# Ledger of designs, part 23: peptides against a protein of PDB entry 2C5K

Target 1, 91 residues: chain A of PDB entry 2C5K
Amino acid sequence: EDPFQQVVKDTKEQLNRINNYITRHNTAGDDDQEEEIQDILKDVEETIVDLDRSIIVMKRDENEDVSGREAQVKNIKQQLDALKLRFDRRI

## One batch from the design tools (peptide; aimed at target 1 F4)

Design b2_p21_5_s2 (made by RFdiffusion4, then SolubleMPNN; from b2_p21_5, 11 letters changed)
Fold by OpenDDE base, seed 4:
Structure b2_p21_5_s2 (fold): chain B 91 residues (1-91), chain A 21 residues (1-21)
Amino acid sequence: as target 1 above (91 residues)
Amino acid sequence: MEEEKKRLEEISEKMKKNKFT
């Protein structure tokens, strides 16, 4: 198994879980889950940085074609940004 | 490369522990 692909998969699934929660909770609450979501979104941002670093290492040390992986990370960034927008705009 | 693979595996394991439910 490719550990890069595993992280990509895990990240997208985590964002999907949060997105599903927001769908069920379209108004901002003051509960522990709202705080947990904020923490997880920050963790996802850090994970994206880690994925970008891994791409740099693959290009530098292995001379691999990373174009596909760069596109995957770009897609995750777009998913995160869309989710953050939904989360922050709740009344 | 092996060191980087290990790092990514550790990130995956941390994410599993923080899985949102």
Scores: peptide ipSAE 0.523, ipTM 0.906, DockQ to the pose 0.833
OpenDDE base, seeds 1, 2, 3, 5: peptide ipSAE 0.514, 0.153, 0.131, 0.171; ipTM 0.903, 0.705, 0.668, 0.708

Design b2_p21_5_s3 (made by RFdiffusion4, then SolubleMPNN; from b2_p21_5, 11 letters changed)
Fold by OpenDDE base, seed 2:
Structure b2_p21_5_s3 (fold): chain B 91 residues (1-91), chain A 21 residues (1-21)
Amino acid sequence: as target 1 above (91 residues)
Amino acid sequence: MEEEKKKLEEISEKMRKNKFK
């Protein structure tokens, strides 16, 4: 199993779960789930940093074509940004 | 690269255990 692909998959699944929650809860709440979402979004940001680092290492140590992985990380960043916007715009 | 691989494996395990429901 490729750990990079597994992390990508896990990250997208987390973002999808949160997105589904926001869809069901379009107003900001004051419950533990709202706080949990904030924590997970922060963890995703750190995960993206680690994904980028792994790409740098692949280019440096393995001299592999990383364009596909870069595109995957870009997609996750876009998904995260869109989700953060939805999350923060809730009244 | 092995160091980064291990780090990603740990991240994946943590994310799996911290699955949002």
Scores: peptide ipSAE 0.541, ipTM 0.917, DockQ to the pose 0.903
OpenDDE base, seeds 1, 3, 4, 5: peptide ipSAE 0.532, 0.538, 0.534, 0.534; ipTM 0.914, 0.916, 0.915, 0.915

Design b2_p21_5_s4 (made by RFdiffusion4, then SolubleMPNN; from b2_p21_5, 12 letters changed)
Fold by OpenDDE base, seed 3:
Structure b2_p21_5_s4 (fold): chain B 91 residues (1-91), chain A 21 residues (1-21)
Amino acid sequence: as target 1 above (91 residues)
Amino acid sequence: KEEEEERLREISKYMRENRFE
């Protein structure tokens, strides 16, 4: 399997976990997993940075098409941003 | 910076080489 796709898959799985957590815990600080979820959000953010930088490097090779990977990372960024907003809006 | 860019190039190369595996 493509290592890039494996990372994307793992990242999306983490985002799904965050989504499920937010759905079940709409009040901030009411669960022992709160800190772990915050750490996962940061890990996803850092992973996206690495994926983005990888694409930038790939774009330096004129023979490599990165459009598909750019779209995937863009999608993950949008999902992360939406989850971060929902997470931060909890009271 | 340069060393990190080289690392990313190697990672990107590895990803491309294993794209269909």
Scores: peptide ipSAE 0.104, ipTM 0.677, DockQ to the pose 0.073
OpenDDE base, seeds 1, 2, 4, 5: peptide ipSAE 0.096, 0.101, 0.100, 0.101; ipTM 0.670, 0.676, 0.675, 0.666; seed 1 fails the geometry check

Design b2_p21_6 (made by RFdiffusion4; failed a check: the pose's geometry)
Pose (drawn by RFdiffusion4):
Formats: sequence, C-alpha cells, structure tokens
Structure b2_p21_6 (pose): chain A 89 residues (1-28, 31-91), chain P 21 residues (1-21)
Amino acid sequence: EDPFQQVVKDTKEQLNRINNYITRHNTADDQEEEIQDILKDVEETIVDLDRSIIVMKRDENEDVSGREAQVKNIKQQLDALKLRFDRRI
Amino acid sequence: ELEELEEENEELEEELEELEE
C-alpha cells in the first residue's frame, strides 16, 4: 500500500522464498552466492525501514508502534532463516 | 494484527531455540 507497507510485504515474501528453498535443498549448492547476496540486501532494507520509522516518529501525529512491530517480526524471520542457512550440512 | 505478529515472533523464537539445541 504505502511504500513502507510494500517493502515490508516484499521482504517477508523474499525471506519466505529462500526459506522454502532451504527446506528443499537442506544440504550444503547452486544458489549459495545468490542467497548470501539477497540476505545482505534484506539487512540493508531493514535499515531503511528503521530509518523510515525514525523520521515518522518525529511527527507527533504518527504512532509508529505498528511499524516497529512489523520490523521486529522481519528481523526475527531473518534471524531464524540465517541460522537455517548456516546449518545446512 | 499486533497479537498475530507477537504470536508469529514467539513461534519464530521457539524454532530458533530448537535449532540452536
């Protein structure tokens, strides 16, 4: 919807796509470099979401708690995924 | 919506703890 919500949706989807891939290919790979690149891009995308929240918080007419919860959720999804990726054997 | 996000976070944390074991 708004640009923030679209990036949140794209990020969750991007993480979910890699997660589904890892389930199917859980051995240590054609997509290894690609996954690392995408996960780094997701880290930097979360920094952009955080910065966007910092600026919106300056506006007293905005409550950013919903956006903060979404970013926290994405960071949890990324952390769980990074460990699954790291632990392919 | 916030409760759903909280529940999803709890599930992700449990999965992560299980993996660390």

Design b2_p21_6_s1 (made by RFdiffusion4, then SolubleMPNN; from b2_p21_6, 8 letters changed; failed a check: the pose's geometry)
Amino acid sequence: ELEQLKKEIEKLEEEKKKLEE

Design b2_p21_6_s2 (made by RFdiffusion4, then SolubleMPNN; from b2_p21_6, 7 letters changed; failed a check: the pose's geometry)
Amino acid sequence: ELEELEEEIKKLEEEKEKLLK

Design b2_p21_6_s3 (made by RFdiffusion4, then SolubleMPNN; from b2_p21_6, 9 letters changed; failed a check: the pose's geometry)
Amino acid sequence: ELKKLEEEIKKLEEEKKKLLE

Design b2_p21_6_s4 (made by RFdiffusion4, then SolubleMPNN; from b2_p21_6, 9 letters changed; failed a check: the pose's geometry)
Amino acid sequence: ELKKLEEEIEKLKKEKEELLK

Design b2_p21_7 (made by RFdiffusion4)
Pose (drawn by RFdiffusion4):
Structure b2_p21_7 (pose): chain A 89 residues (1-28, 31-91), chain P 21 residues (1-21)
Amino acid sequence: EDPFQQVVKDTKEQLNRINNYITRHNTADDQEEEIQDILKDVEETIVDLDRSIIVMKRDENEDVSGREAQVKNIKQQLDALKLRFDRRI
Amino acid sequence: DREEMEDILRERHENYKPFED
């Protein structure tokens, strides 16, 4: 919807796509470099979401707690995924 | 600053490419 919500949705979807891929290919791969690149782009995307929250928090007419919870959820999804990726054997 | 951050987030969405295998 707003640019922030779109990026949140794209990020969750991007992480979910890689997660589904890892379930199917759980051995240690054609997409290895590609996954690393995407996960790094996701780390930087989260930095951008955080910066966006920092700026919006300066506006006293904004409550950023919903956005903060969404970013926290995305960091958790990324952390769980990175470990699954790292542990393919 | 808010407009700059919104532009960055919009550009990220416009340039988004999903993971495909």

Design b2_p21_7_s1 (made by RFdiffusion4, then SolubleMPNN; from b2_p21_7, 12 letters changed)
Fold by OpenDDE base, seed 2:
Structure b2_p21_7_s1 (fold): chain B 91 residues (1-91), chain A 21 residues (1-21)
Amino acid sequence: as target 1 above (91 residues)
Amino acid sequence: EKEEELKKLQEISDNYKPFTA
């Protein structure tokens, strides 16, 4: 499989897993789990940077149509932002 | 180059560890 698509899939899965956890744990409590989630969210941010970099290279060096990939990354960013909002607003 | 960036993504995918809590 295309590594770009695999990373997109993994990232969305990870965000969904965290979202499901937040749904089950709508109040913050376990500091260890909260810290792990925070670390994962930071990792997702770094992954998004890598996804964007790959798109830039494909557009620049290969002159490929990247509109679809850009839309996928945009969707992930929106999912991340929504999740961070839910995560941070928990009491 | 494209190959280098895709290799980075492949590494990310290879090291993916799903959150299971």
Scores: peptide ipSAE 0.753, ipTM 0.954, DockQ to the pose 0.850
OpenDDE base, seeds 1, 3, 4, 5: peptide ipSAE 0.752, 0.751, 0.751, 0.752; ipTM 0.953, 0.953, 0.953, 0.953

Design b2_p21_7_s2 (made by RFdiffusion4, then SolubleMPNN; from b2_p21_7, 12 letters changed)
Fold by OpenDDE base, seed 4:
Structure b2_p21_7_s2 (fold): chain B 91 residues (1-91), chain A 21 residues (1-21)
Amino acid sequence: as target 1 above (91 residues)
Amino acid sequence: EKEEELEKLRKISENFKPFVA
C-alpha cells in the first residue's frame, strides 16, 4: 500500500537473496551470476537514493515525521555495506 | 512533489525483479 514501505521490503529481501547466494558460493567465479549480482548491488544503491529523496520531500514540503523512515534507510545502507564486504572478500 | 517521489517508488516496486540462482 505504501510505496516507500514496499520498496524497503523489496530491497531488504533482495539483499537477503544475494547474501544466501554468497553463503552457498564462498568462492568467486567467472560466471554470469557474479556480474548480475554486481549490477543488482548498484541498482540497490540507486534505490537508496530514491528512498532518501522521498524522505527529503516529506520533511521539507509536507513537514511529516520521517524519523522512522530515516532509520529504515540507515538499516538498509548498513545491510548493503555488510553484503558488499562479503561479496568483495571472496577469492 | 511528494506524489512525484512516491510515484517513482511505486514504479521501482512494480518493475522489481527478484534475484534467482
Scores: peptide ipSAE 0.707, ipTM 0.946, DockQ to the pose 0.882
OpenDDE base, seeds 1, 2, 3, 5: peptide ipSAE 0.706, 0.706, 0.706, 0.705; ipTM 0.946, 0.946, 0.945, 0.945

Design b2_p21_7_s3 (made by RFdiffusion4, then SolubleMPNN; from b2_p21_7, 12 letters changed)
Fold by OpenDDE base, seed 4:
Structure b2_p21_7_s3 (fold): chain B 91 residues (1-91), chain A 21 residues (1-21)
Amino acid sequence: as target 1 above (91 residues)
Amino acid sequence: EKEEELKKLEEISKNFKPFEF
């Protein structure tokens, strides 16, 4: 079990769940779900920092090839940015 | 240390709370 890959999987699935919610709720509401989504998006940003830190350590201390992991984190960042755009543009 | 950072990620995964709404 690779904890890096597990976190990547968890994060992508979380973003997908939120994306599906936004699809079902295309108008922003003033409810607990909207606040929870805001909190989760911040949590995802912090998780990405932790993923990046692990990559830095693998490259620096273990001299491992991190190209694949860097690509995965890049993909998550793009997914997050797209989701934030959808979330923020709702009225 | 690599193992420290991976352990941190493991804890993140263990405490992960899926969005349910």
Scores: peptide ipSAE 0.573, ipTM 0.913, DockQ to the pose 0.841
OpenDDE base, seeds 1, 2, 3, 5: peptide ipSAE 0.571, 0.573, 0.573, 0.573; ipTM 0.912, 0.913, 0.912, 0.912

Design b2_p21_7_s4 (made by RFdiffusion4, then SolubleMPNN; from b2_p21_7, 12 letters changed)
Fold by OpenDDE base, seed 5:
Structure b2_p21_7_s4 (fold): chain B 91 residues (1-91), chain A 21 residues (1-21)
Amino acid sequence: as target 1 above (91 residues)
Amino acid sequence: EKEEELEKLKEISKNYKPFTF
């Protein structure tokens, strides 16, 4: 099993969980969950950095075609940005 | 260095904690 794919899978699952939470909680509250979500989103940002690094190394050291992996990371970034927007726009 | 990056990803996976609230 490829660690890269596992991280991608877990990250997307995490963002989906948060997205579902925001859907169920369309109004922002003084909940501990709000801070937890903010922390998780920050962790996802750092995870994306690590994913990008691994892609760079694969291109450099293994000379592999990483187009698919780059597309996956791009998709995660888009999902993260959309989620941040939803998170911040809640009344 | 590839192995180092893979190890970083393995550690991320090991510490994964799904949001359940």
Scores: peptide ipSAE 0.545, ipTM 0.906, DockQ to the pose 0.849
OpenDDE base, seeds 1, 2, 3, 4: peptide ipSAE 0.537, 0.539, 0.540, 0.540; ipTM 0.904, 0.905, 0.904, 0.905

Design b2_p21_8 (made by RFdiffusion4)
Pose (drawn by RFdiffusion4):
Structure b2_p21_8 (pose): chain A 89 residues (1-28, 31-91), chain P 21 residues (1-21)
Amino acid sequence: EDPFQQVVKDTKEQLNRINNYITRHNTADDQEEEIQDILKDVEETIVDLDRSIIVMKRDENEDVSGREAQVKNIKQQLDALKLRFDRRI
Amino acid sequence: FDTTELHENREKLREWTTELE
């Protein structure tokens, strides 16, 4: 919808795609470099979402708590995924 | 994994956030 909500949706989708891939290929791989690149891009994307919240919080007419919760959720998804990726054996 | 739409939407978010600053 708004640019923030679109990136949040894209990020969750990106993470979910990698997660589905790892379930199918849980041994340690054709997409190893690619996954690392995408996960790094997702880390930097979350920094952008955080900065966007910082700026919007300056506006007293905005409540950013919903956006803060969405970013916290994405960070959790990324953390759970990174460990699954790291632990492929 | 195709990330084209994520990269396009990130640029839109950055432009929009700059306008808010």

Design b2_p21_8_s1 (made by RFdiffusion4, then SolubleMPNN; from b2_p21_8, 10 letters changed)
Fold by OpenDDE base, seed 5:
Structure b2_p21_8_s1 (fold): chain B 91 residues (1-91), chain A 21 residues (1-21)
Amino acid sequence: as target 1 above (91 residues)
Amino acid sequence: MDISRLKENLKKLREYTKKLE
């Protein structure tokens, strides 16, 4: 079984949850939830590294087109960067 | 928020990648 797409899906769901939280909590807090979000963002960064590694391995297969997967990872990176900015700009 | 499923699937991805290497 190829778990790449499931990981992508799970990652995007987490980022969406964080985005929704920020929308409802536009002021920075000092509670356990804020710390948990920071931890999740770090986990997403590590997940992206693993996704990239899997793509590199797939590129060694002569018959594999990884352009779609590369685009998916790029999209996640953009989402992550946007969320980091939004999270940090809260007053 | 629940990140347990993500962690589990990430583990599977790592194992899958190692198998292909």
Scores: peptide ipSAE 0.264, ipTM 0.804, DockQ to the pose 0.800
OpenDDE base, seeds 1, 2, 3, 4: peptide ipSAE 0.251, 0.255, 0.246, 0.248; ipTM 0.799, 0.800, 0.795, 0.798

Design b2_p21_8_s2 (made by RFdiffusion4, then SolubleMPNN; from b2_p21_8, 8 letters changed)
Fold by OpenDDE base, seed 3:
Formats: C-alpha cells, structure tokens, sequence
Structure b2_p21_8_s2 (fold): chain B 91 residues (1-91), chain A 21 residues (1-21)
C-alpha cells in the first residue's frame, strides 16, 4: 500500500461527493449537511498540508523524484479551489 | 458523508512521513 496514493484517491472521492451534492443543491442551505461539507473542505485543506509535507520529506531526505506527486497535489488543489468557488457562490 | 476512511489513511500517511524524516 502507498499511503500517499490512497490519500490522494480518498481526497478526490470526497471532493467529488461534495461536487455532486452541490449539483443537487444549487442553493445554499443552512442545515447539517452544509456544515458537514464546510468541515470536510477544511479537512481537505489540512490533508493537502500533509501531502505537501510528505513530498518535501521525500525530496529532501530521500532525494526522490517527486514531480509526479507534486502534479497530483496541484490537481487536488485546483479541484478544491473550484469546488470552494461553486460552494460559496450559491445563493 | 463518511470521512473515516480518509482520516484513517491520513494517519497512515503521517506515520509514513515520520518514518522518512
């Protein structure tokens, strides 16, 4: 098992679930689900910190090529930013 | 939504990173 790849996969799945929720709920609500999504988005932000840290350590201490992993994290950040924009723009 | 799997795998990642440090 590669923990990095599993976290990447899990993170993207969470973001996809939220994206699907937003599609079904295009107007902002004030219920438990909306608050849960906000919490998950915050967890994803912290997850990205952990992913970046692992890359830094691999690059510095293990002297490994991390370009592929950096691209994956970049993709997650872009997905997160797009999702946050959709979430926040809802009326 | 169930985030338990994500949290579990995050913990594995953190431990993995600590071992590399």
Amino acid sequence: as target 1 above (91 residues)
Amino acid sequence: MDTSRLRENLEKLRKYTEELE
Scores: peptide ipSAE 0.300, ipTM 0.839, DockQ to the pose 0.812
OpenDDE base, seeds 1, 2, 4, 5: peptide ipSAE 0.293, 0.297, 0.297, 0.297; ipTM 0.836, 0.837, 0.838, 0.838

Design b2_p21_8_s3 (made by RFdiffusion4, then SolubleMPNN; from b2_p21_8, 9 letters changed)
Fold by OpenDDE base, seed 2:
Structure b2_p21_8_s3 (fold): chain B 91 residues (1-91), chain A 21 residues (1-21)
Amino acid sequence: as target 1 above (91 residues)
Amino acid sequence: MDTSKLKENVKKLREYTKKLE
């Protein structure tokens, strides 16, 4: 498995963990765990930048078909956005 | 939550990308 696919997998796993946490904690907390989740969400955003960069380089320098990878990143972005909304709307 | 795996693999991705540049 190449680094791109591994990062995609790891990112999805992190988002799933957070989603599971929200399921168990539908009311917003004010503890270290809530802050950690916010930090992880920010890290995921930065990870997406790294994923996009790798796609750009592959497309430009290797002239490879990256449509599949672009679709994967798009899916991660959608998952992140949905999760952020779910996280932020908690009362 | 343990994010060590993600952090490690992101570093690998960056290195991979740099090699392609």
Scores: peptide ipSAE 0.378, ipTM 0.866, DockQ to the pose 0.840
OpenDDE base, seeds 1, 3, 4, 5: peptide ipSAE 0.376, 0.372, 0.375, 0.377; ipTM 0.865, 0.864, 0.864, 0.865

Design b2_p21_8_s4 (made by RFdiffusion4, then SolubleMPNN; from b2_p21_8, 10 letters changed)
Fold by OpenDDE base, seed 2:
Structure b2_p21_8_s4 (fold): chain B 91 residues (1-91), chain A 21 residues (1-21)
Amino acid sequence: as target 1 above (91 residues)
Amino acid sequence: MDISKLKENREKLIKETEKLE
């Protein structure tokens, strides 16, 4: 599979796992799992940077239509933002 | 939570991108 599509898939799966965790843990904890989630969210942010970079390169050097990929990254960003808000607002 | 798969595939993406830069 194309590395871009695989990363998109992996990222969404990770965000879904975190979302499911929040559903089961709707109050903020103070354990290793909460800290791990914070680290993963940071890794996802960095992954999005890599996804965007790949799109820029493809658009510039390969002259390919990247609209579909841009939409995928936009969707991930929206999912991340919603998840971060949900995570941070827990009491 | 295991993020190893994401990290592995992210590295593949980075390598592919670098080949085109």
Scores: peptide ipSAE 0.586, ipTM 0.920, DockQ to the pose 0.864
OpenDDE base, seeds 1, 3, 4, 5: peptide ipSAE 0.570, 0.581, 0.581, 0.567; ipTM 0.916, 0.917, 0.917, 0.914

## One batch from the design tools (peptide; aimed at target 1 R17 Y21 D39)

Design b2_p22_1 (made by RFdiffusion4)
Pose (drawn by RFdiffusion4):
Structure b2_p22_1 (pose): chain A 89 residues (1-28, 31-91), chain P 22 residues (1-22)
Amino acid sequence: EDPFQQVVKDTKEQLNRINNYITRHNTADDQEEEIQDILKDVEETIVDLDRSIIVMKRDENEDVSGREAQVKNIKQQLDALKLRFDRRI
Amino acid sequence: TEMDELLEERHRHNQERLEKFP
């Protein structure tokens, strides 16, 4: 919807796509370099979401707690995925 | 406003990546 919500949705979907891929290819791969590139782009995307929250928090008419919870959720999804990726054997 | 423009560019970038990854 707003640019922030769109990026949040894209990020969750991007992480979910890689997660589904890893389930199907759980051995250590054609997409290895590609996954690393995308996961790094997702780390920098979360920095952008955080910075956006920092700026919006300066506006006293904004409650950023919902956005903070969404970013926290995405960081959790990323952390769980990175470990699954790292542990393919 | 600048952060919104950045997030719009990020969205376009992410869509391109989503189209390419299986």

Design b2_p22_1_s1 (made by RFdiffusion4, then SolubleMPNN; from b2_p22_1, 13 letters changed)
Fold by OpenDDE base, seed 4:
Structure b2_p22_1_s1 (fold): chain B 91 residues (1-91), chain A 22 residues (1-22)
Amino acid sequence: as target 1 above (91 residues)
Amino acid sequence: SEEEERLKKRSKELKEKLKKFP
């Protein structure tokens, strides 16, 4: 499988897992768990940076159409932003 | 490629973190 697509899949799965956790824990829970969620969200942010870098290289060095991949990354960014909002709004 | 190797690394890291929230 294309490493790009694998990472996209893994990232979305991670965000879904956290979203499910937040659904089950609508209030801030144990500090260790909350810190872990923050760390994962940061990891996802860094992963998105790497996905974007990959797209830049495809455009520059390989001259390939990247519109589909750009749309995928955009979708992940939107999912991340929505999740961050849910996470931060918990009491 | 360099970017491909970074993505592979990210995939591994994400999979490990995933285990903390089954």
Scores: peptide ipSAE 0.291, ipTM 0.827, DockQ to the pose 0.782
OpenDDE base, seeds 1, 2, 3, 5: peptide ipSAE 0.288, 0.293, 0.290, 0.288; ipTM 0.827, 0.828, 0.827, 0.826; seed 2 fails the geometry check

Design b2_p22_1_s2 (made by RFdiffusion4, then SolubleMPNN; from b2_p22_1, 12 letters changed)
Fold by OpenDDE base, seed 2:
Structure b2_p22_1_s2 (fold): chain B 91 residues (1-91), chain A 22 residues (1-22)
Amino acid sequence: as target 1 above (91 residues)
Amino acid sequence: SEEDKRLKERSKKLKEKLKKFP
């Protein structure tokens, strides 16, 4: 498996695990896990940047079809945005 | 490629973080 697909898989898994945690912990508090979640969301954002960069290189330098990969990144961004809303709206 | 190396590092970091939220 190529690194791009592995990262996509790992990113979605991370977001899914956080989403599951939020489901089990629907109220925010002083728990150190809140800060950890925020750090992971930042890591996901940075990961998306690297995914986008790899797509740019593939499109420009390798002339490969990137439509599928662009759709995958779009899906991850949507998942991230939805998770951020759930995270921020917790009381 | 350098992009692949960056992605591998991201994957490694994400996998490590996964341990905090099993």
Scores: peptide ipSAE 0.357, ipTM 0.855, DockQ to the pose 0.788
OpenDDE base, seeds 1, 3, 4, 5: peptide ipSAE 0.356, 0.355, 0.351, 0.355; ipTM 0.855, 0.855, 0.853, 0.855

Design b2_p22_1_s3 (made by RFdiffusion4, then SolubleMPNN; from b2_p22_1, 13 letters changed)
Fold by OpenDDE base, seed 2:
Order: C-alpha cells, then structure tokens, then sequence
Structure b2_p22_1_s3 (fold): chain B 91 residues (1-91), chain A 22 residues (1-22)
C-alpha cells in the first residue's frame, strides 16, 4: 500500500476512535483517556503538516497529480476541526 | 525514497498511538 494512503487511513482511524469515545463520554473526564485524546489530537495536527509537506514534494519535485491527496487531507482537517470542537464543548 | 520512508515512519508512529487508545 502507498505510504501516504496508509498515513491517511491511520489518521482517520484515530479520529474515528476519538469521535466514538466522545460519544460515550459527553462529560469531560479526569482520566488517562482524556489526556491520551489530547496527545492524539496534537499528533494528528502534526501528521497533517507532514501530509501537506508530502503533497508539496510530490507536486513540485515529482510532478505528480495530487488533487486526490489534497482532497483527502482537506477531509482530515475538517474531521479534526469538528472533533476538537466536540471535545472542547464538553462540560 | 526519502519521503516514502518518512511517511512509513509516520504511519508506524500513528499505529503505535492507535494501539494505546481503546
């Protein structure tokens, strides 16, 4: 499998798991899982930066069509933003 | 090659995080 797609897949799986957790935990907790979520969200943010860098390299250095990959990253950004909003709005 | 290896390492780190979260 293409490593870019593997990263996208893994990132989406992380976000989905967090989303499911928030659904089960609508009240902000004080447990290790809450801290882990914060760490994962930070890692996802950094991953998005790395994916964007990868797209720039593929587009400029390798002259590849990156339209599909750009759409995937955009989708991940939207998922992340929505998830951060849900996470932060919990009482 | 360098970019591919970077992404492979990134994926590995993400998988490790995934395993830590139920």
Amino acid sequence: as target 1 above (91 residues)
Amino acid sequence: MKEEERLKELSKRLKEKLEKFP
Scores: peptide ipSAE 0.226, ipTM 0.774, DockQ to the pose 0.875
OpenDDE base, seeds 1, 3, 4, 5: peptide ipSAE 0.222, 0.222, 0.223, 0.219; ipTM 0.772, 0.771, 0.772, 0.771

Design b2_p22_1_s4 (made by RFdiffusion4, then SolubleMPNN; from b2_p22_1, 11 letters changed)
Fold by OpenDDE base, seed 1:
Structure b2_p22_1_s4 (fold): chain B 91 residues (1-91), chain A 22 residues (1-22)
Amino acid sequence: as target 1 above (91 residues)
Amino acid sequence: SSEDERLKKRSQELQERLKKFP
């Protein structure tokens, strides 16, 4: 599989798992996973940077149409932002 | 490519996180 697509898949899966966790733990400090979630969200942010870089390289060096990949990254960013908001708003 | 290798590494890291966070 294309490494880009694999990363997209893995990133979305991770965000989904955290989202499910928040559903079960809607109170901040409910368990000892708060720090782990923060670490994962940071990893996702860094992953998005790497995805964007790969798109830039494809566009520059290979002159390929990157619109589809840009849309995928945009979707992940939106998912991340929504999750951050949900995580931060927990009582 | 260098970018592909970086992405592969990210994938591995994320997959390891998935094991830790069910």
Scores: peptide ipSAE 0.353, ipTM 0.864, DockQ to the pose 0.879
OpenDDE base, seeds 2, 3, 4, 5: peptide ipSAE 0.350, 0.350, 0.350, 0.352; ipTM 0.862, 0.864, 0.863, 0.862

Design b2_p22_2 (made by RFdiffusion4)
Pose (drawn by RFdiffusion4):
Structure b2_p22_2 (pose): chain A 89 residues (1-28, 31-91), chain P 22 residues (1-22)
Amino acid sequence: EDPFQQVVKDTKEQLNRINNYITRHNTADDQEEEIQDILKDVEETIVDLDRSIIVMKRDENEDVSGREAQVKNIKQQLDALKLRFDRRI
Amino acid sequence: SSLREMQERRRENRQKLRESYD
């Protein structure tokens, strides 16, 4: 919807796509470099979401707690995924 | 690939996000 919500949705979807891939290819791979590149881009995307929240918090007419919870959720999804990726054997 | 298409769309949407908070 708003640019923030669209990036949140894209990020969750991106992470979910890699997660589904790892389930199917759980051995240590054609997409190895690609996954690393995308995960790094996701890290930097979360920094952008955080910065966006920092600016919006300066506006007293904005409650960023919903956005903060969404970013926290995405960081958890990323952390869980990174470990699954790292542990393919 | 489908992963790259999704990454490109996110990169485009990140530009819009940056413009909204600059």

Design b2_p22_2_s1 (made by RFdiffusion4, then SolubleMPNN; from b2_p22_2, 12 letters changed)
Fold by OpenDDE base, seed 5:
Structure b2_p22_2_s1 (fold): chain B 91 residues (1-91), chain A 22 residues (1-22)
Amino acid sequence: as target 1 above (91 residues)
Amino acid sequence: SELQELQERLRKKVEELRKAYE
């Protein structure tokens, strides 16, 4: 398995863990844990940038079909956005 | 190459994630 697929898998699992946390903590109140989650979400955003860049380089330099990888990144972005919405809407 | 460098960066991210969660 190449690094791209490994990152996709681990990032999705990371987001799932946070989603489960939000389910168990429907109200904000633990500032330390909330800040840690914010940091993780920012790290995921940076990871998405790196994934996108790798796709661009693959298209340019390798002329490979990247449709599958583009769909994977799109899915992660959607998962991240949904998670941010749930996270921020908590009272 | 640029791709190899990006792949190495991704490998490092995998390693960090697995240290933290797995």
Scores: peptide ipSAE 0.336, ipTM 0.841, DockQ to the pose 0.095
OpenDDE base, seeds 1, 2, 3, 4: peptide ipSAE 0.334, 0.334, 0.334, 0.335; ipTM 0.840, 0.840, 0.840, 0.841

Design b2_p22_2_s2 (made by RFdiffusion4, then SolubleMPNN; from b2_p22_2, 6 letters changed)
Fold by OpenDDE base, seed 4:
Structure b2_p22_2_s2 (fold): chain B 91 residues (1-91), chain A 22 residues (1-22)
Amino acid sequence: as target 1 above (91 residues)
Amino acid sequence: SELRELQERRRENVKKLRESVA
């Protein structure tokens, strides 16, 4: 499996686990897990930038069909945005 | 933690992606 697909897979898994955490912790806490989640969400934002860059290079340099990868990144962005909303709106 | 393990693996593969586009 290529690095792109592995990154997508691991990112989705992280976001799913965080979503489950939020479900179990509907109020914002002040523990190490809250800080870890904040760090991961920030890292995911940066990861998405790298994923987009790789797609741009595939289009430009390799002239490969990137429709599938673009759809995957779009899905991750939507999942991240939804998760951020849930995380930030906790009291 | 499992989250940190996933984070580390993600970072390793992101590094490979960056090297591929550089």
Scores: peptide ipSAE 0.575, ipTM 0.913, DockQ to the pose 0.826
OpenDDE base, seeds 1, 2, 3, 5: peptide ipSAE 0.574, 0.573, 0.572, 0.574; ipTM 0.913, 0.913, 0.912, 0.913

